Peptides against a protein of PDB entry 2V3S. Designs and how they scored, part 8

Target 1, 95 residues: chain A of PDB entry 2V3S
Amino acid sequence: PISLVLRLRNSKKELNDIRFEFTPGRDTAEGVSQELISAGLVDGRDLVIVAANLQKIVEEPQSNRSVTFKLASGVEGSDIPDDGKLIGFAQLSIS

## One batch from the design tools (peptide; made by RFdiffusion4, then SolubleMPNN)

Design b1_p9_5_s4 (from b1_p9_5, 3 letters changed)
Fold by OpenDDE base, seed 3:
Structure b1_p9_5_s4 (fold): chain B 95 residues (1-95), chain A 9 residues (1-9)
Amino acid sequence: as target 1 above (95 residues)
Amino acid sequence: SRVFIVEPA
């Protein structure tokens, strides 16, 4: 399996790493993204963008070591989005 | 269910 880390801020704006495995041929990007949402770790509004970037990293994990992407849930937040600070952004990377 | 390990970054 592929060992992944999803780095994003929780509801208290604290930056956390979420570690999980992805098995090609058994798991799907959308399915795992839905599991992240069901676990309360990702906002439901971010299903599409998380799934798209998870698909990108797992299809070529040796080439796509890290991807950073804008969250739909962060657009209307009180803080201005910032990819460097991962405000309104999340990052997926190979462990 | 899937295991997610959450830790401070």
Scores: peptide ipSAE 0.835, ipTM 0.963, DockQ to the pose 0.961
Fold by OpenDDE base, seed 5:
Structure b1_p9_5_s4 (fold): chain B 95 residues (1-95), chain A 9 residues (1-9)
Amino acid sequence: as target 1 above (95 residues)
Amino acid sequence: SRVFIVEPA
């Protein structure tokens, strides 16, 4: 399996790493994204963007070691989005 | 269910 880390700020704006595995041929990007949402770790509004970037990283994990993407849930937040600080952004990376 | 390990970054 592919060992992944999703770096994302929680509801208290604290940056956390969420570690999980992805097994090609068994798991799907959308399925795992839905599981992240069901676990309360990802906002439901971010299903599409998380799934798209998860697909990107698992399709070529040797080339796509890290992807940073804008969250739909963070667009209209009080804080100005910042990819460097992962405010309104999340990052998926190969562990 | 899938295992997710959450830790401070």
Scores: peptide ipSAE 0.836, ipTM 0.963, DockQ to the pose 0.957
Fold by OpenDDE base, seed 1:
Structure b1_p9_5_s4 (fold): chain B 95 residues (1-95), chain A 9 residues (1-9)
Amino acid sequence: as target 1 above (95 residues)
Amino acid sequence: SRVFIVEPA
């Protein structure tokens, strides 16, 4: 399996690492993204962008060691999105 | 269910 880390700010704006595994051929990017949402770890509005980037990283994990992407849930928030601070952004990486 | 390990970054 592929060991992944999703770095994402929680509702308290605290940055956390969410570690999980992805097994190609058994798991799907959309399925795992839905599980993240069901666990309360990802906003439901971010299903599409999380799934897209999860798919990207698991397709070629040796080349795509890290991907940073803008969250739909952060676009119209009170804070200005910032990819460096992961405000309105999340990061997926291979652990 | 899938295991998610959450820890401070």
Scores: peptide ipSAE 0.836, ipTM 0.963, DockQ to the pose 0.958
Fold by OpenDDE base, seed 2:
Structure b1_p9_5_s4 (fold): chain B 95 residues (1-95), chain A 9 residues (1-9)
Amino acid sequence: as target 1 above (95 residues)
Amino acid sequence: SRVFIVEPA
């Protein structure tokens, strides 16, 4: 399995690392993204963008060691999005 | 269910 880390801010604006495994051929990017949402770790509005970037990293984990992407949930928030501070952005990386 | 480990970054 592929060991992944999803770094993003929680509802308290605290930056956390979420560690999980992905097994190619058994798991799907959309399925795991839905599980993240069901666990309350990802906003439901971010299903599409998380799934897209999860797919990108797991299809070529040796080449795509890290991907940073804008969250749909962060666009309309009170805080101005900032990829450097991961405000309105999340980062997926290979552990 | 899938295991997710949450840690402060």
Scores: peptide ipSAE 0.836, ipTM 0.963, DockQ to the pose 0.956

Design b1_p9_6_s1 (from b1_p9_6, 4 letters changed)
Fold by OpenDDE base, seed 3:
Structure b1_p9_6_s1 (fold): chain B 95 residues (1-95), chain A 9 residues (1-9)
Amino acid sequence: as target 1 above (95 residues)
Amino acid sequence: GPRRFIVVP
């Protein structure tokens, strides 16, 4: 399996690392993204962008060591999005 | 089964 980390701010705006494994051929990017939402770890509005970037990183994990992407939920928030601070952005990386 | 996600602060 592929060991991944999703770095994302929680509801208190605290930065956390969410560690999980992804098994190609058994897991799907959309399926795992839906699990993240069901667990309350990702906003439901971010399903599409999380799934797209999860697919990108698991396709070639040796080449794509890290991907940072803009959240739909972040645009509607009160804070100005900032990829460096991961405000309105999230990061997926290979552990 | 085991939980998939481990949250590290």
Scores: peptide ipSAE 0.732, ipTM 0.912, DockQ to the pose 0.800
Fold by OpenDDE base, seed 4:
Order: structure tokens, then C-alpha cells, then sequence
Structure b1_p9_6_s1 (fold): chain B 95 residues (1-95), chain A 9 residues (1-9)
């Protein structure tokens, strides 16, 4: 399996790392993204973007070591999105 | 089943 880390800020704006495994051929990017949402770790509005980037990293994990992407849930927040600070952005990386 | 996600603060 592929060991991944999803780094994003929680509801208290605290940066957390969410570690999980992804098994190609058994897991799907959308399925795991839905699990993240069900676990309360990802906003439901971010299903599409999380799934897309999860797919990107798992399809070529040795080349796509890290991907940072804009969250739909962060666009309408009070804080200005900032990819460097992961405000309104999340990051997937190979652990 | 086993929990997939481990949250690290």
C-alpha cells in the first residue's frame, strides 16, 4: 500500500497531518475521499478536489511526491487563501 | 473494521 499524509487545517485552524494507506486496485480515490468526509476530516464540499488530487498522487507516487491544492471550503472563509500556509489549501504527500 | 486515518496534531 501507499502511505500518504493529508495535511490540512481543522475547524480550529490547527494544522494536522492525517496519515492513511491507499491500496491501488482495492481503494479508489473517490472512495477514500468519501471516507475522509465521513470521518469528519474533510469538508464535503471538497470531495471533488480531494479525490482528484488523491488520484494524481496515487497514480504516480514516485513522481508525484506532493500535491497542494485549493479547497472549495476555503474560498468563502474569512481568511485569505494561502498555499504556503495551507490556508484554504491542503497538501497530500507520500509519507 | 480497522480505522484508516491517524490524525497527528
Amino acid sequence: as target 1 above (95 residues)
Amino acid sequence: GPRRFIVVP
Scores: peptide ipSAE 0.731, ipTM 0.912, DockQ to the pose 0.819
Fold by OpenDDE base, seed 5:
Structure b1_p9_6_s1 (fold): chain B 95 residues (1-95), chain A 9 residues (1-9)
Amino acid sequence: as target 1 above (95 residues)
Amino acid sequence: GPRRFIVVP
């Protein structure tokens, strides 16, 4: 399996690492993204962007060691999006 | 197992 880390801020705006494994051929980017949402770890509005970037990293994990992407849930928030601080952004990386 | 995610502060 591929060991992944999703780094993003929780509801308290605290940065957390979410560790999980992804098994190609058994897991799907869409499915795991839905699990993240069901677990309350990802906003439902971010399904599409999380799934897209999860797919990107798992299809070529050796080439795409890290991907940072803008969250839909962060656009209308009070904080100005900042990819460096992961405000309104999340990061997926190979552990 | 069913528990997939580990949250690390």
Scores: peptide ipSAE 0.731, ipTM 0.912, DockQ to the pose 0.834
Fold by OpenDDE base, seed 1:
Structure b1_p9_6_s1 (fold): chain B 95 residues (1-95), chain A 9 residues (1-9)
Amino acid sequence: as target 1 above (95 residues)
Amino acid sequence: GPRRFIVVP
């Protein structure tokens, strides 16, 4: 399995690492993304972008060690999106 | 079963 970390801010704007495994051939990017949402760890509005980037990283984990992407939930937020601070952005990386 | 996600502060 691929060991991944999803780094993003929680509802208190605190940065957390969400660690999980992804098994190619058993898991799907969309399925795991939906699990993240069901667990309350990802906003439902971010399903598409999380799934897309999860797919990207698991396709070539050796080449795509880290991907940072803009959250749909962050666009309409009060804070200005900032990829460096992971405000309105999340980061997936290979553990 | 074990939880898939582990949240680390």
Scores: peptide ipSAE 0.732, ipTM 0.912, DockQ to the pose 0.773

Design b1_p9_6_s2 (from b1_p9_6, 4 letters changed)
Fold by OpenDDE base, seed 5:
Structure b1_p9_6_s2 (fold): chain B 95 residues (1-95), chain A 9 residues (1-9)
Amino acid sequence: as target 1 above (95 residues)
Amino acid sequence: GPRKFTVVP
């Protein structure tokens, strides 16, 4: 399996690393993204963008070691999105 | 079972 880290700020704006595994051929990007949402770790509005970027990283994990992407949920947040600070952005990376 | 997610602060 592929060991992944989703770096994402929680509701308290604290940056956390969410570690999980992805098994190609058994898991799907959308399926795992839905599991992240069900676990309360990802906002439901971010399903599409998380799934897209999860697919990107798992299809070529050796080449796509890290991907940073804008969250739909972050656009409506109180803070101005900032990819450097991962405000309104999340990052997926290979562990 | 549910997928394991480990949250590291």
Scores: peptide ipSAE 0.790, ipTM 0.950, DockQ to the pose 0.963
Fold by OpenDDE base, seed 1:
Structure b1_p9_6_s2 (fold): chain B 95 residues (1-95), chain A 9 residues (1-9)
Amino acid sequence: as target 1 above (95 residues)
Amino acid sequence: GPRKFTVVP
């Protein structure tokens, strides 16, 4: 399996690393993204963007070691989005 | 079973 880390700020705006595994051929990007949402770790509004970037990284994990992407949930938030600080952004990376 | 997600602060 592929060992992944989703770096994302929680409801307290604290940056956490969420570690999980992805098994190609058994898991799907859409399915795992839905599981992240069900676990309360990802906002439901971010399903599309998380799934798209998860798909990207698992397709070529050797080439796409890290991807940073803008969250839909962060656009209308109180804080100005900042990819460097991962405000309104999240990051997926290979462990 | 449920997928394991490990949260590291």
Scores: peptide ipSAE 0.789, ipTM 0.950, DockQ to the pose 0.967
Fold by OpenDDE base, seed 3:
Structure b1_p9_6_s2 (fold): chain B 95 residues (1-95), chain A 9 residues (1-9)
Amino acid sequence: as target 1 above (95 residues)
Amino acid sequence: GPRKFTVVP
């Protein structure tokens, strides 16, 4: 399986690393993204963007070592989005 | 079973 890290700020704006595995041929990007939401780790509004970027990284994990993407949930937040600080952004990477 | 997610602060 592919060992992944989702770096994402929680409800207290604290940056956490969420570690999980992805098995090609058994798991789907859409399915795992839904599991992240069900676990309360990802906002439901971010299903589409998380699934799209998870698909990108698992397609070619040797080439796509890290992807950073804008969250839909971050647009209406109190803080101005910033990809460097992962405010309104999240990052997926190969462990 | 449920997928394991490990949260590291």
Scores: peptide ipSAE 0.788, ipTM 0.950, DockQ to the pose 0.970
Fold by OpenDDE base, seed 2:
Structure b1_p9_6_s2 (fold): chain B 95 residues (1-95), chain A 9 residues (1-9)
Amino acid sequence: as target 1 above (95 residues)
Amino acid sequence: GPRKFTVVP
């Protein structure tokens, strides 16, 4: 399996690393993204963008070691999005 | 069972 880290700020704006595994051929990007949402770790509005970037990293994990992407949930938030601080952004990386 | 997610602060 592929060991992944999703770096994301929680509801208290604290930056956390969420570690999980992905098994190609058994898991799907959308399925695992839905599990992240069900676990309360990802906002439901971010299903599409998380799934798209999860798919990107697992299809070529050797070349796509890290991807940073804008969250739909962060666009209309009170804080100004900032990819450097991961405000309104999340990062997926190979562990 | 449910997928394991380990949250590291």
Scores: peptide ipSAE 0.788, ipTM 0.949, DockQ to the pose 0.960

Design b1_p9_6_s3 (from b1_p9_6, 5 letters changed)
Fold by OpenDDE base, seed 5:
Structure b1_p9_6_s3 (fold): chain B 95 residues (1-95), chain A 9 residues (1-9)
Amino acid sequence: as target 1 above (95 residues)
Amino acid sequence: AARKFEVVP
């Protein structure tokens, strides 16, 4: 399996690393994204963008070691989105 | 079984 880290700020705006595995041929990007949402770790509004970027990283994990993407849930938040600080952004990376 | 997610602060 592929060992992944989703770096994402929680409801308290604290940056956490969410570690999980992805098994190609068994898991799907959308399925795992839905599981992240069901676990309360990802906002439901971010299903599409998380799934798209998860697909990107798992299709070529040796080439796509890290992807940073804008969250739909963060666009209209009080804080100005910042990819460097992962405000309104999340990062998927290969551990 | 639910997928294991490890949250690291």
Scores: peptide ipSAE 0.768, ipTM 0.930, DockQ to the pose 0.957
Fold by OpenDDE base, seed 2:
Structure b1_p9_6_s3 (fold): chain B 95 residues (1-95), chain A 9 residues (1-9)
Amino acid sequence: as target 1 above (95 residues)
Amino acid sequence: AARKFEVVP
């Protein structure tokens, strides 16, 4: 399995690392993204963007060691999005 | 069983 880390801010704006595994051929990017949402770790509005970037990193984990992407949930928030501070952005990386 | 997610502060 592929060991992944999803770094993003929680509802208290605290930066957390979420560690999980992904097994190619058994797991799907959309399925795991839905599980993240069900666990309360990802906003439901971010299903599409998380799934797209999860797919990108797991299809070529040796080449795509890290991906940073804008969250749909962060666009209309009160805080100005900032990829450097991961405000309105999340990062997926290979552990 | 549900997938394990380890949250590290």
Scores: peptide ipSAE 0.768, ipTM 0.930, DockQ to the pose 0.955
Fold by OpenDDE base, seed 3:
Structure b1_p9_6_s3 (fold): chain B 95 residues (1-95), chain A 9 residues (1-9)
Amino acid sequence: as target 1 above (95 residues)
Amino acid sequence: AARKFEVVP
């Protein structure tokens, strides 16, 4: 399996690393993204963007070591989005 | 069958 880290801020705006595995041929990007939402770790509004970027990293994990992407849930937040600070952004990377 | 997610501060 592929060992992944999803780095994003929780409801208290604290940056956390979420570690999980992805098995090609058994798991799907959309399915795992839905599991992240069901676990309360990702906002439901971010299903599409998380799934798209998870698909990108798992299809070529040796080439796509890290991807950073804008969250739909962060656009209307009180803080201005910032990819460097992962405000309104999340990052997926190979462990 | 629930997926394991390890949250690290």
Scores: peptide ipSAE 0.768, ipTM 0.931, DockQ to the pose 0.946
Fold by OpenDDE base, seed 1:
Structure b1_p9_6_s3 (fold): chain B 95 residues (1-95), chain A 9 residues (1-9)
Amino acid sequence: as target 1 above (95 residues)
Amino acid sequence: AARKFEVVP
């Protein structure tokens, strides 16, 4: 399995690392993204973008060691999105 | 059956 880390700010705006595994051929990017949402770790509005980037990283994990992407949930929030601070952005990486 | 998500502060 592929060991992944999703770095994402929680509801308190605290940055956390969410570690999980992805097994190619058994798991799907959309399925795991839905599980993240069901666990309360990802906003439901971010299903599409999380799934897309999860798919990207698991397709070629040796080349795509890290991907940073803008969250739909952060676009119209009170804070200005900032990829460096992961405000309105999340990061997936291979652990 | 539930996937394990480890949250690290």
Scores: peptide ipSAE 0.768, ipTM 0.930, DockQ to the pose 0.960

Design b1_p9_6_s4 (from b1_p9_6, 4 letters changed)
Fold by OpenDDE base, seed 1:
Structure b1_p9_6_s4 (fold): chain B 95 residues (1-95), chain A 9 residues (1-9)
Amino acid sequence: as target 1 above (95 residues)
Amino acid sequence: SARQFVVVP
C-alpha cells in the first residue's frame, strides 16, 4: 500500500498530519475521500478537490511526492487563503 | 472494516 499524509488545519485552525494507507486496485480516490469526510477530517465541500488530488498522487507516487491544493471550504472563510501556511489549502504527500 | 486515520498534531 501507499502511505500518505494529508496535512490540514482542523476546526481550531491547528495544522495536523493525517496518516493513512491507499491500496491501488482496491481503494479509489473518491472512496477514500468520502471516508475522510465521514471521519470528520475533511469538509464535505472539499470532496471533489481532495479526490482529484488524491487520484493524482496515487497515479504516480514516485513523481508526485507532494501536492498542495486549494480547498473549497476555505475560499469564503474568515481567513485569507495562503498556500504557504496551508490556510484554505491542504497538502497530500507520500510518507 | 473502517479505515484507520492517524492524526498527528
Scores: peptide ipSAE 0.781, ipTM 0.941, DockQ to the pose 0.971
Fold by OpenDDE base, seed 3:
Structure b1_p9_6_s4 (fold): chain B 95 residues (1-95), chain A 9 residues (1-9)
Amino acid sequence: as target 1 above (95 residues)
Amino acid sequence: SARQFVVVP
């Protein structure tokens, strides 16, 4: 399986790493994204963007070591989005 | 079975 880390801020704006595995041929990007939402770790509004970027990284994990993407849930937040600080952004990477 | 997510602060 592929060992992944999803780095994003929680409801207290604290940056956390979420570690999980992805098995090609058994798991799907959308399925795992839905599991993240069900676990309360990702906002439901971010299903599409998380699934798209998870698909990208698991397609070629040796080439796509890290992807950073804008969250739909971050657009209407109190803070201005910033990819460097992962405000309104999240990052997926290979462990 | 439920997938394991490990949250690291």
Scores: peptide ipSAE 0.780, ipTM 0.941, DockQ to the pose 0.971
Fold by OpenDDE base, seed 2:
Order: sequence, then C-alpha cells, then structure tokens
Structure b1_p9_6_s4 (fold): chain B 95 residues (1-95), chain A 9 residues (1-9)
Amino acid sequence: as target 1 above (95 residues)
Amino acid sequence: SARQFVVVP
C-alpha cells in the first residue's frame, strides 16, 4: 500500500498530519475521500478536490510526491486563503 | 472494517 499524509487545518485552525494508506486496485480516490469526510477530517464540500488530488498522487506516486490544492471550504471563509500557511489549502504527500 | 486515520498534531 501507499502511505500518505494529508496536512490540513482542523476546525480550530490547527495544522494536523493525517496518516493513512491507499491500496491501488482495491481503493478508489473518491472512496477514500468519502471516508475522510465520514471521519470528520475533511469538509464535505471538499470531496471533489480531495478526490482529484488523491487520484493524482496515487497514479504516479514516484513523480507526484506532494500536491497542494485549494479547498472549496476555504474560499468563502473568514480567513484569506494562503497556500504557504495552508489556510484554505491542503497538502497530500507520500510518507 | 473502518480505515485507520492517524491524526498527528
């Protein structure tokens, strides 16, 4: 399996690393993204963008070691999105 | 079973 880290700010705006595994051929990007949402770790509005970037990293994990992407949930938030601080952004990386 | 997510602060 592929060991992944999703770096994301929680509801308290604290930056956390979420570690999980992905098994190609058994797991799907959308399925695992839905599990992240069900676990309360990802906002439901971010299903599409998380799934898209999860797919990107697992299809070529050797070349796509890290991807940073804008969250739909962060666009209309009170804080100004900032990819450097991961405000309104999340990062997926190979562990 | 449920997938394990390990949250590291």
Scores: peptide ipSAE 0.781, ipTM 0.941, DockQ to the pose 0.965
Fold by OpenDDE base, seed 4:
Structure b1_p9_6_s4 (fold): chain B 95 residues (1-95), chain A 9 residues (1-9)
Amino acid sequence: as target 1 above (95 residues)
Amino acid sequence: SARQFVVVP
C-alpha cells in the first residue's frame, strides 16, 4: 500500500496532516475521496479535485511525491487562497 | 470496514 498524507486546514483553520493508506487495484481515488468526505475530513465540494489529485499521486508515486491543489471550498472563503500557506489549498504527499 | 484516517496536528 501507498502511505499518504493529506495536509489540510480544518474548520478552525488549523493545518493538520491526515495519514492514510491507498492500495492500488483495490482502492479507487474517488472511493477514498468519498471516504475522506464521509469522515468529515474533506468538504464535499472538493470531491472532484481531491479525487483527481489523489489519482495523480497514486498513479506515479515515485515521480509525484507531492501535489498541491486548489480547493473548491476555499474559493468562497473569506481568506485569499494561498498555496504556500495552504489557504484554500490542500497538499497530498507520499509519507 | 472503515478506512483508518489518522489526524496529526
Scores: peptide ipSAE 0.781, ipTM 0.941, DockQ to the pose 0.966

Design b1_p9_7_s1 (from b1_p9_7, 3 letters changed)
Fold by OpenDDE base, seed 4:
Structure b1_p9_7_s1 (fold): chain B 95 residues (1-95), chain A 9 residues (1-9)
Amino acid sequence: as target 1 above (95 residues)
Amino acid sequence: APRRFVVLP
């Protein structure tokens, strides 16, 4: 399996690393993204963007070592989105 | 079933 880390801020704006495994041929990007949402770790509005970027990283994990992407849930927040600080952004990376 | 996600600070 592919060992991944999803780095994003929780509801307290604290940066967390969420570690998980992804098994190609058994897991799907959308399915795992739905699990993240069900676990309360990702906002439901971010299903599409998380799934898209998860797919990107797992299709070629040795080439796509890290992807940073804008969250739909962060666009209308009080804080200005910032990819460097992962405000309104999340990052997927190979563990 | 084992939990998929491990949250680290």
Scores: peptide ipSAE 0.733, ipTM 0.903, DockQ to the pose 0.820
Fold by OpenDDE base, seed 2:
Structure b1_p9_7_s1 (fold): chain B 95 residues (1-95), chain A 9 residues (1-9)
Amino acid sequence: as target 1 above (95 residues)
Amino acid sequence: APRRFVVLP
């Protein structure tokens, strides 16, 4: 399995690292993204972008060691998005 | 069964 870390700010704006494994052929990017949402770890509005970037990293984990992407949920928030501070952005990386 | 996600502060 591929060991991954999703770095994302929680509802209290605290930065957390979410560790999980992804098994190609058994798991799907969309399925795991839906699990993240069901667990309350990702906003439902971010399904598409999380799934897209999860797919990107698991298809070529050696080439795509880390991806940072803009969250749909962050665009309409009160805080100005900032990729450096991961405000309105999340980072997915190989553990 | 172990949970898929481990949340670290």
Scores: peptide ipSAE 0.733, ipTM 0.902, DockQ to the pose 0.714
Fold by OpenDDE base, seed 3:
Parts: sequence; structure tokens; C-alpha cells
Structure b1_p9_7_s1 (fold): chain B 95 residues (1-95), chain A 9 residues (1-9)
Amino acid sequence: as target 1 above (95 residues)
Amino acid sequence: APRRFVVLP
């Protein structure tokens, strides 16, 4: 399995690392993204962008060590999005 | 099977 980390700010705006495994041929990017939402770790509005970037990193984990992407939920928030501070952005990486 | 997510500070 592929060991991944999703770096994302929680409801208190604290940066957390969410560790999980992805098994190619068994898991799907869409399915795992839905599980993240069901666990309350990802906003439901971010399903599409999380799934797209999860697919990107797991299809070539050796070349795509990390991906940073803009959240749909971040645009509607009070804070100005900032990829460097991961405000309105999230990051997936290989652990 | 439920997926196990580990949240680290």
C-alpha cells in the first residue's frame, strides 16, 4: 500500500497531518475521498478537488511526491486563501 | 472495512 499524508487545517484552523494508506487496485480516489468526508475530516464541497489530486498522486507516487490544491470550501471562508500557509488549500504527500 | 485515519497535530 501507499502511505499518504493529507495536511489540512481543522475547524479550529489548526494544521493537522492525516495519515492513511491507499491500496492500488482495491481503493479508488473517489471512494477514499468520500470516506474522508464521512469521517468529518474533509468538507463535502471539496469532494471533486480532493479526489482529483488523490488520483494524481497515487497514479505516479514516485514522481508526484506532493500536490497542493485549492479548496472550494476555502473560497467561501472568511480568510484569504494562501497556498504557503495552507489557508483555503490542502496538501497531499507521500510519507 | 472502515478506513483508519490517524490525525496528528
Scores: peptide ipSAE 0.733, ipTM 0.903, DockQ to the pose 0.972
Fold by OpenDDE base, seed 1:
Structure b1_p9_7_s1 (fold): chain B 95 residues (1-95), chain A 9 residues (1-9)
Amino acid sequence: as target 1 above (95 residues)
Amino acid sequence: APRRFVVLP
């Protein structure tokens, strides 16, 4: 399996690392993204972007060691999006 | 079954 870390800010705006495994051929990017949402770890509005970037990293994990992407939930938030601070952005990486 | 996600600070 592929060991991944999703780094994003929680409801308290605290940065957390969410570790999980992805098994190609068994898991799907959209399925795992739905699990993240069901677990309350990802906003439901971010399904599409999380799934797209999860797919990107798992299809070529050797080349795509890290991907940072803009969250839909962050666009209308109170804070100005900032990829460096992961405000309105999240990061997926291979652990 | 073990939880898929582990949240770390």
Scores: peptide ipSAE 0.733, ipTM 0.902, DockQ to the pose 0.785

Design b1_p9_7_s2 (from b1_p9_7, 4 letters changed)
Fold by OpenDDE base, seed 4:
Structure b1_p9_7_s2 (fold): chain B 95 residues (1-95), chain A 9 residues (1-9)
Amino acid sequence: as target 1 above (95 residues)
Amino acid sequence: APRKFIVVP
């Protein structure tokens, strides 16, 4: 399995690393993204973007070591989105 | 089975 880290700010704006595994051929990017949402770790509005980027990283994990992407849930927040600070952005990386 | 997510502060 692929060991992944989703770096994402929680509801208190604290940056956390969420570690999980992805098994190609058994898991799907959308399925795991839905599980993240069900676990309360990802906003439901971010299903599409998380799934897309999860797919990107797992399709070629040796080449795509890290991807940073804009969250739909962060666009309408009070803070200005910032990819460097992961405000309104999240990051997926190979552990 | 539920997927294991480990949250690290």
Scores: peptide ipSAE 0.782, ipTM 0.943, DockQ to the pose 0.964
Fold by OpenDDE base, seed 1:
Structure b1_p9_7_s2 (fold): chain B 95 residues (1-95), chain A 9 residues (1-9)
Amino acid sequence: as target 1 above (95 residues)
Amino acid sequence: APRKFIVVP
């Protein structure tokens, strides 16, 4: 399996690493993204963007070691999005 | 079985 880390801020704006595994041929990007949402770790509005980037990283984990992407849930927030600070952005990386 | 997510502060 592929060991992944999803780095994003929680509801208290604290940056956390969420570690999980992805098994190609068994898991799907959309399925795992839905599980992240069900676990309360990802905002439901971010299903599409998380799934898209999860798919990207698991397609070529050797080449795509890290992807940073803009969250839909962060666009309408009070804080100005910032990819460097992961404000309104999240990061997926290979562990 | 539920997927394991490990949250690290």
Scores: peptide ipSAE 0.782, ipTM 0.943, DockQ to the pose 0.966
Fold by OpenDDE base, seed 3:
Structure b1_p9_7_s2 (fold): chain B 95 residues (1-95), chain A 9 residues (1-9)
Amino acid sequence: as target 1 above (95 residues)
Amino acid sequence: APRKFIVVP
């Protein structure tokens, strides 16, 4: 399996690393993204963008070691989005 | 078989 880390700020705006595994041929990007949402770790509005980027990284994990993407849930927030600080952004990387 | 998610501060 592929060992992944989703770096994302929680409801308290604290940056956390969420570790999980992805098994090609058994798991799907959308399925795992839905599990992240069900676990309360990802906002439901971010299903599409998380799934798209998860698919990208698992397709070629040796080439795509890290991907940073803008969250739909972050646009309406009080804080201005910032990819460097991962405000309104999240990052997926190979462990 | 719930997926394991490990949250690290």
Scores: peptide ipSAE 0.782, ipTM 0.943, DockQ to the pose 0.961
Fold by OpenDDE base, seed 2:
Formats: structure tokens, C-alpha cells, sequence
Structure b1_p9_7_s2 (fold): chain B 95 residues (1-95), chain A 9 residues (1-9)
């Protein structure tokens, strides 16, 4: 399995690392993204963007070691999005 | 079984 880390801010705006595994051929990017949402770790509005970037990193983990992407939930928030501070952005990386 | 997510603050 591929060991991944999803770095993003929680509801208290605290930056957390979420570690999980992905098994190609068994797991799907959309399925795991839905599990993240069900666990309360990702906003439901971010299903599409998380799934797209999860797919990108797992299809070529050696080439795509890290991806940073804009969250849909962050655009409508009160805080100004900032990729450097991961405000309104999240990062997926290979552990 | 549910997927294991380890949250590290």
C-alpha cells in the first residue's frame, strides 16, 4: 500500500497531518475521499478536488511526491486563502 | 472494517 499524509487545517484552524494508506487496485480515489469526509476530516464540499488530487498522487507516487490544492470550502470562508500557510489549501504527500 | 486515519496535531 501507499502511505499518504493529508495536511490541512481542522475546524479550529489548527494544522494537522492525517496519515492513511491507499492500496491501488482495491481502493479508489473517490472512495477514500468519501471516507475522509465520513470521518469528519474533510469538508463535503471538497470531495471533487480531494479525489482529483488523490488520484493524481496515487497514479504516479514516485513522480508526484506532493500536491497542494485549493479547497472549495476555503474559497467561501472568511479567511483569505494562502497556499503557504495552507489556509484554504490542503497538501497530499507520500509519507 | 473502517479505514484507519491517524491524526497528528
Amino acid sequence: as target 1 above (95 residues)
Amino acid sequence: APRKFIVVP
Scores: peptide ipSAE 0.781, ipTM 0.943, DockQ to the pose 0.956

